# Ledger of designs, part 227: peptides against a protein of PDB entry 3ESW

Target 1, 322 residues: chain A of PDB entry 3ESW
Amino acid sequence: NNIDFDSIAKMLLIKYKDFILSKFKKAAPVENIRFQNLVHTNQFAQGVLGQSQHLCTVYDNPSWHSIVLETLDLDLIYKNVDKEFAKDGHAEGENIYTDYLVKELLRYFKQDFFKWCNKPDCNHCGQNTSENMTPLGSQGPNGEESKFNCGTVEIYKCNRCGNITRFPRYNDPIKLLETRKGRCGEWCNLFTLILKSFGLDVRYVWNREDHVWCEYFSNFLNRWVHVDSCEQSFDQPYIYSINWNKKMSYCIAFGKDGVVDVSKRYILQNELPRDQIKEEDLKFLCQFITKRLRYSLNDDEIYQLACRDEQEQIELIRGKTQ

## One batch from the design tools (peptide; made by RFdiffusion4, then SolubleMPNN)

Design b2_p26_6_s3
Fold by OpenDDE base, seed 1:
Structure b2_p26_6_s3 (fold): chain B 322 residues (1-322), chain A 26 residues (1-26)
Amino acid sequence: as target 1 above (322 residues)
Amino acid sequence: SKHEEFVAKKLEEELKEKIEKELEEK
């Protein structure tokens, strides 16, 4: 009896696909109740949900992508990418070229395009006057600042001329293309949009301990890659825990296709208490939001994303990037 | 433009990968 191993393999593959797809079916009434109770009773869960409602969708704006591409020096960027790509003698593999593009975007953004702003320059005294600026606190936005999704304005007094300078903390990434300055929040916000404008799979990573960065899905490496625009860093997830000796509790990644606890990728030592939510409830929350984000996708798209998610979970458990 | 070429190539690769995956699943 020649066992048709091919037929058995196909049948097993179908059953496996159906099993995976079953995990992404519409939430049962009990899961909806659990979700509602969790977000109403747990402040951290409510915060994650609120962030997901913004960060998972806001960057999928074709109009913004066009504005970004019109604003960047694309000729310079691609010239530099081509130069570095040719220097390393790579065969014309398109997937590896994208990694070079992301590395050049990191360089271009930090060195040519955007500025770190710990304190603003004095509006009256001009450039390189930030040393003379004393913080007076923060206030709400004025009518003009409010047009650009500004939640707070930092107020500074110039010790030289006595004038007040306002530093609005804009959340509108299109306004950041004009201002070209900020801290980690503004850097990550605009850089996330820039990467998305090149059609890349990008996640925004929120760390509870006041830092933010990106992840890019490299088709060449077949995994999520750490990307920090502030640090001009590519594939260095260890920099926070090891190099900075930073203490951290939570790192949550927000993308169009899901919300993922990526804490294991970045928290390698000096872990702070994870006391904001039960681990099972956080896992449930991220999975529930991810299901909702995927409800409009077809079975093949869901299956492919689920396979990618499984590989990421294996990576995170093993503590080794493949 | 080089950007248009990049976008076109990326879309072509994504399409090729989708086709290859669909063929492997059949």
Scores: peptide ipSAE 0.362, ipTM 0.832, DockQ to the pose 0.029
Fold by OpenDDE base, seed 5:
Structure b2_p26_6_s3 (fold): chain B 322 residues (1-322), chain A 26 residues (1-26)
Amino acid sequence: as target 1 above (322 residues)
Amino acid sequence: SKHEEFVAKKLEEELKEKIEKELEEK
């Protein structure tokens, strides 16, 4: 009996697809109850949910993408990408070109476009006066600042002229295209939007220990790639744990298609206690939110994303065994 | 523009990858 291996393979693929799709069907009543109980009883779960409601969808704004593309020096960017791409003599693989684009966007953003603001310059004394600035604390936004999704304004007094300078912590990335300054939050926020404006798959990574960065899905590398705009870093997930010797407990990635615990990619040593939520409950929470985000997708899109998720999970497991 | 060329190429690759995956599933 010639075993038709092709027919068996096709049947197995169909069964596997059906199995995967079954995981993304409407949540059972018991799962909804578990989710509701978790977000009402666990503060960390509430925080993750709240972040997902903003970070997973806010960057999918075509009007914002147009404004970004009109604001950036695209001629300079593509000139530099073409120059670096030509040096490596690679065949016209469009996938690798995108990696060069992301690397140039990192360079352009840090060197030409955006500024780190530890302390603001004095509004009265002008440029390079931040050394004279003393923090007085923080307050709520005024009527103008509140128009740009500002939750907090840092207040500084100039030691030279005595005037007050306000440093609004804007969460509106379009306002950040104007102000062109901030800390890790403003950097990551605007840079996430910039990458999204080029039609890239991007996640916002939140670290509980007061840092944030991006991940980009490289079609060339066929994986999620660490991207930190503050550090001009591409594919260096080790920089926090190893180079900074940073202690960390949680890293959670937020994207349009899912929420993923990526702690295993970044927490390589000096792990802090993961005591904010049970591991099973965190896994459930991320899966439940991901399922909700994918609810409007067709079966083929769900299947492709699920295959990508499984590949990432394998990568995250193997990275601990090397 | 170079940007329009990039977008066009990226869309072509994404379409090609979709077609290749659909062919592997048949």
Scores: peptide ipSAE 0.339, ipTM 0.820, DockQ to the pose 0.029
Fold by OpenDDE base, seed 2:
Structure b2_p26_6_s3 (fold): chain B 322 residues (1-322), chain A 26 residues (1-26)
Amino acid sequence: as target 1 above (322 residues)
Amino acid sequence: SKHEEFVAKKLEEELKEKIEKELEEK
């Protein structure tokens, strides 16, 4: 009996595809109950859900993408990308060109476009006066600031002139195209939108220990790549744990197609207690939200994303064994 | 524009990859 190995392989592939697709079918009533109980009883789970409702969808705005592309110096960006691409002698790889584009966007954003704002300059004294600024605390937005999704406003007094300067923490990334200043939150927010505006697959990574960054999916590397706009960092997930010696507990990635615990990529040493949620409940939560985000996708899209997810999980496991 | 060229190429690559995957699944 010549076992038709090709027929068996095809049958196994079909069964595997069907199995994968079955995981993304409408949630069973028991899963919905578990999800509802989890988000109502666990504050961390509620926080992850709340973030997913915003971060997974907010950047998929074509009008915002147009405004970004109209605001950036695209001629400069592509000139620099072309220049760096040509230096490395890469003639044949369109996929690698996108990696050069992301590297240039990191450079352009940090060097030419956006500014770090630890303290604002005094509105009265002008530029380079932040050293004279004393924090007085935070308050709610005024009527103008509230138009730009401002949650909090940091208040500073100038030690030189005594005037008050407001530093609104805008969450509207279009307002950030105007203000061109902020901390890690504003940097990551606007940079995530910028990457999305180039049609890239992007995730927003939230770290519980007060940092945020991006990941983009590199077609050249065939994986999610760490991208930190604040650090002008490309593919350096170790910078937090190793270079900064930062203690961390959770890193959660939020994208249009899923929510993923990426802690294993970034927490390489000095891990803090993961006591906010049970590991099984966090895994369930991320999978459940991911499943909901994919409900409108076709079977082929679901299958492709599931294959990508499995590859990432394998990568994250292997990285712990090195 | 260079951006339009980039977008066009990227869409062509994504379409090519999609076609290749659809052919591998048949």
Scores: peptide ipSAE 0.337, ipTM 0.820, DockQ to the pose 0.028
Fold by OpenDDE base, seed 4:
Structure b2_p26_6_s3 (fold): chain B 322 residues (1-322), chain A 26 residues (1-26)
Amino acid sequence: as target 1 above (322 residues)
Amino acid sequence: SKHEEFVAKKLEEELKEKIEKELEEK
């Protein structure tokens, strides 16, 4: 009785694929009820849903990608990528080139393109005058600022000239290509769009404790890679918990293909109470939103993404990416 | 442009990976 192991393996793979695909079918009525109840009764769940409705789709704008690519010094970027790639002796054609590109984009963005803005410079006194700026508070956007998805404007008075300088907190990343300044929110917003403009798989990571960063899916490393534009950091998920000794409770990644609790990647110590939602409910919520985001995908795309999800979950459990 | 070359290459690699996965699934 020659057991055809190949036929058994193929049959098992088919059954496994069917099983995976079955999880991504339209939600059962019971799941919809659970989801509705969760979002209506839990503020954190409502917040995650609200963020997913924006962050999962906003960066998938081809017009924005074109504007980004027209705005960046692509010649400089690729020159530097090629230089570093050649220096490390990699052959042309390796998937690792994209990792070099992301590293150069981090460098370019922080060093050449974007500025950290604790306080704005005085509009009247000019550059390097932020030290003279006194915060007066925040207000709503004016008519011009409102065109660029501005929710809040920080108001500063110059101690030297007495003039008022406005620092609008723009959420329009295209406006950020012009202003070229901000804090972690503006940095992450625009940098997420930049990475997306290169056709990369990118997630926006929201941390409840007032930080935000990106993840990039490296085809070379075959995993999600931590990317922080503010820190010029690539594949250093430990920087917050270990280097900063930051206390954190939740890190949620938002991408076009899903919402994932990535807290285990970043919260290595100093974990704050995860009391905003039950763990099972958060897991359900992320899976439910992810399932909805994938409804238009074909079975092969769903299966490939599900395989990535499983690999990521194994990674997050094992803690052995670095 | 170098960017166009990068995009082209990336698309080729993604296509190759898709073909390889499709062949492994058959």
Scores: peptide ipSAE 0.401, ipTM 0.853, DockQ to the pose 0.029

Design b2_p26_7_s1 (from b2_p26_7, 13 letters changed)
Fold by OpenDDE base, seed 5:
Structure b2_p26_7_s1 (fold): chain B 322 residues (1-322), chain A 26 residues (1-26)
Amino acid sequence: as target 1 above (322 residues)
Amino acid sequence: DDSIIDKLSEKTGLSKEKVKELLKSL
């Protein structure tokens, strides 16, 4: 009995497509009620929703992409990518080129472009004066700082000259192209935009325990890949739990096509209590938001994304990427 | 037969688990 694998495969795809289309149909009234009740009664759910309303869409701005590409040294970046690809990439296939691009962007961003700022330099004394800066506290933005989505300004006094230096915590990634300094928030914010500007599929990962990073969908690896601009890290999801011995409870990924609990990728040990929301409710919430983000997509796009989602869920359950 | 599931997974791009699930419905 010659098993017609091609015929069976076609039948499976039809059934699967129908199943997926049924899953991603418009939410039933009962699901809408559940969602509304959840976001009104659970602060964590409200926070996830609020973040999704911003992070899932803000980086899909063509004007911003153009500004980014005009600001970066593209000649240097592509020269370095081509150099590394020519060594080893030709043996691995064309899809690996994008992995080399992301690795170079990590290098370029950390080494050439952006700076870590524990304390600002003194505006009066100039560069390399941060050691002389004493924190005085934080305040709201002034009229100029408020133009760039600034919620908080850290205030420092120079021990040498006595002058005050303001360190505004800008959330406008275009302003960060100018300032070129910050902490994990500013790093991840701008780096997410940078990756998006190259047409890459990128998610912003929020960790409840005050860290943030990216994920990039590698066509070569056919999976989501950990990317941390602060660490110049590619495909090292273990660095937080293992290397840093960081305790964590939640890691949530925000992308244009969905919101996903990716905690299992990053929380390998020292898990903190997941007590902010019921696991069932978090799963529901992420699925519901994801469904809404996909409402405008066609059946084939929905199907392809759902296949990718299922592969990711299997990966997360098996812990295979380590 | 795991070999059948593997071939179907490869041809469909679906996970082995999903192939198994869908085969039960055929």
Scores: peptide ipSAE 0.258, ipTM 0.904, DockQ to the pose 0.586; fails the geometry check
Fold by OpenDDE base, seed 1:
Structure b2_p26_7_s1 (fold): chain B 322 residues (1-322), chain A 26 residues (1-26)
Amino acid sequence: as target 1 above (322 residues)
Amino acid sequence: DDSIIDKLSEKTGLSKEKVKELLKSL
């Protein structure tokens, strides 16, 4: 009995596609109720929802992408990428080029473009005067600072001249292209936009324990890759748990196509209690938000993304991020 | 037959477990 494997395979794929698509249909009334109750009763869930409303969409701005590309030294960047890509003789194919691009962007951003700011320089005394700055606290933005999505301004007094220097914590990434300084928040915010401006699939990763970074979907590696602009780090998800010995509870990735708990990728040891939400509720929340983000996509796009999601979940369960 | 499942898994790119599940519903 010649089993028509091709026919059966085709039927299985159709059935599988239909099954996957069924999961991304409009939420049932019971699911909507569960979601509403969860975000109204659980502060962590509300926070994740709030972040998703911003982080999942804010970087999909073509005008911002143009401004970024006009601001960066693209000639230098591509020269360096081409140089590194030429070393392998194209043996790994074209998909590896984007990995080289991301690595160069990490280098360029940290070495040539952006600066870390623990304390600002004194506006009066000039460069390299941050050592003379004493923090006085934080306040709300003034009228000018408010134009650039500033929630907090750190205030410093110069011990040498006595003048006050303001360090506004801008959330407008276009303003960050001008100021070119900040901490992990500003670094990750602008770097996420930079990666998006090159047409890459990028997620913003929020860690509850006061750090943030990116993930890039590598077509060469066929997975999400850890990217930290502050550390100039590519594919080193272990740096926090192992190298820093950081204790962590939650890492949540926010992208245009979904919200994913990626804690298993980064929390390899020293796990803090995950007591902010039930695991089942967090899983439900991320899936529910992801469904909403995909409502405008066609069936083929939904299917492809669902396949990617499944591969990521398998990776996360197996602990084979490398 | 495990051999059938393996072949279908290869052709579809689906896991063996998924192939088994889907076959039960056919």
Scores: peptide ipSAE 0.281, ipTM 0.912, DockQ to the pose 0.692; fails the geometry check
Fold by OpenDDE base, seed 2:
Structure b2_p26_7_s1 (fold): chain B 322 residues (1-322), chain A 26 residues (1-26)
Amino acid sequence: as target 1 above (322 residues)
Amino acid sequence: DDSIIDKLSEKTGLSKEKVKELLKSL
């Protein structure tokens, strides 16, 4: 009997849809108790929750998207995208255009727009004076800096003129459009907003070992794609583990529609002990937060996102990226 | 048969584990 795989697949999808919908529509008191106990007893879980409360929603601000689009040189960006698309993209169909856009945004951001700041330039001596700057430590924001969600300010003394220069670590991405400088945190924060401003599905990836980057969902590749603004990197998840030989324990992706442990995509070697939380508890935590984020979505949206999640899990298990 | 599960996983976009779980309910 030739197994009608298409018929069976249709039946499985119906059952799966019903199962998923039942999971999102029903309150599970036992899950709530487990969640509350986990976040109250496990610091890592509390940290993931805290990050999700910010990172999953903060970039979904239409007013910020408008400000971003008004600030960027869109004419230059689209000119460059169109140019690259005209070379090779026509053969691959219209969906590849977004990949070219993200690649151009990476180029534009790193080369034309934003600057890396290990040390600030001296406010008195001017440009290219960072070499003369000695760190004095960090302090809280002043009254002006505090307006822009500044958690800390790094203080530097100029060895040449003796003046103090402040480097506020702003978390307000709109302020970063003005300052146009920072480290991995500022780069990733603003670049995440930039990608969101183009209507892309974007996640903020937090690595426990003090790095952060993005993922965007490519409709062309039909998967989440690694994007690092600091590195001008597109679809190179291996750069940390292989190229940098970085040791890592956790990579957690935060998006509007979910929180996902993406460690398997990025931790290819030199894995550090995953001792901050039990694997089952982390899986539960991410699923629980994801469920909460999707609670207001319709049945079709929930189903489509669940299918995407399962595809990603298959990818992460199979190692089928590169 | 793992081959059947793989094929159904590919056709549905569901994980192998989920396909296995759903097949048990058929």
Scores: peptide ipSAE 0.252, ipTM 0.904, DockQ to the pose 0.647
Fold by OpenDDE base, seed 3:
Structure b2_p26_7_s1 (fold): chain B 322 residues (1-322), chain A 26 residues (1-26)
Amino acid sequence: as target 1 above (322 residues)
Amino acid sequence: DDSIIDKLSEKTGLSKEKVKELLKSL
């Protein structure tokens, strides 16, 4: 008996689509009340909401994408991508090209474009003088620094010349295209924008224990892929827990289409207490924000994203990211 | 059974687990 797999598949999709669409309807009054109470009473929930209001939308700026593409050496990037793609004989299909692009962007960004800044060089003594810099603390931005979404300026004194050097912590990623230096925050901020500028599906991952990175949705691998610009790392979610032996409690991914607790992808050992919010409340919060972000999407878009979400949840439960 | 689920998962883009769940509701 030839099982009509196409007919069964169609029937399954109809049932699943209807089920998903039922979940993404307008929030019930009770859900709105629960959400409001949660964000008013729980500081961690307030933080997640606040981050979602910025990180889920800020990188979807076409004018910024144009500025990025005009600033990068696209000829070099695509030359290197084409070279690596050609070695593998195109056997894996067109979708793998994007993985090669992301890998090259990681290389280009770390090696050719951006610089790690633990301490700034002395503005007076010049390059490679950071070892002579003593931190004096932090202060608010001046009038010029304030133009580029700067919340804090680190102040350093040169032990050699005695001059003061300012290291503004800019949150404007366009300013970072000029300064081309920073720590994990600046690296992840600008690199997230870079990936978005190539039309990629990207999430910003916030870790409570003072680190940040990206996730890219690979159409070839059909999953979210860990991407860390600081480490030039592609698909190595284990580097924090295993290689660094880092202790972590929460990893939250922020994207245009949703907010997801991705802690299970990255916290493989040395888990810190998850005591900032009840697990059920965090799950509810992320789902509620995600639902709100998808409110304007059509039924087909909602369905496709829900299929992706389901696959990710299964992956996270199984611990089989690789 | 596993081969059927795999084929349905491939055709639908749904996870194997979701296919299994939905098949139980049929």
Scores: peptide ipSAE 0.259, ipTM 0.906, DockQ to the pose 0.548; fails the geometry check

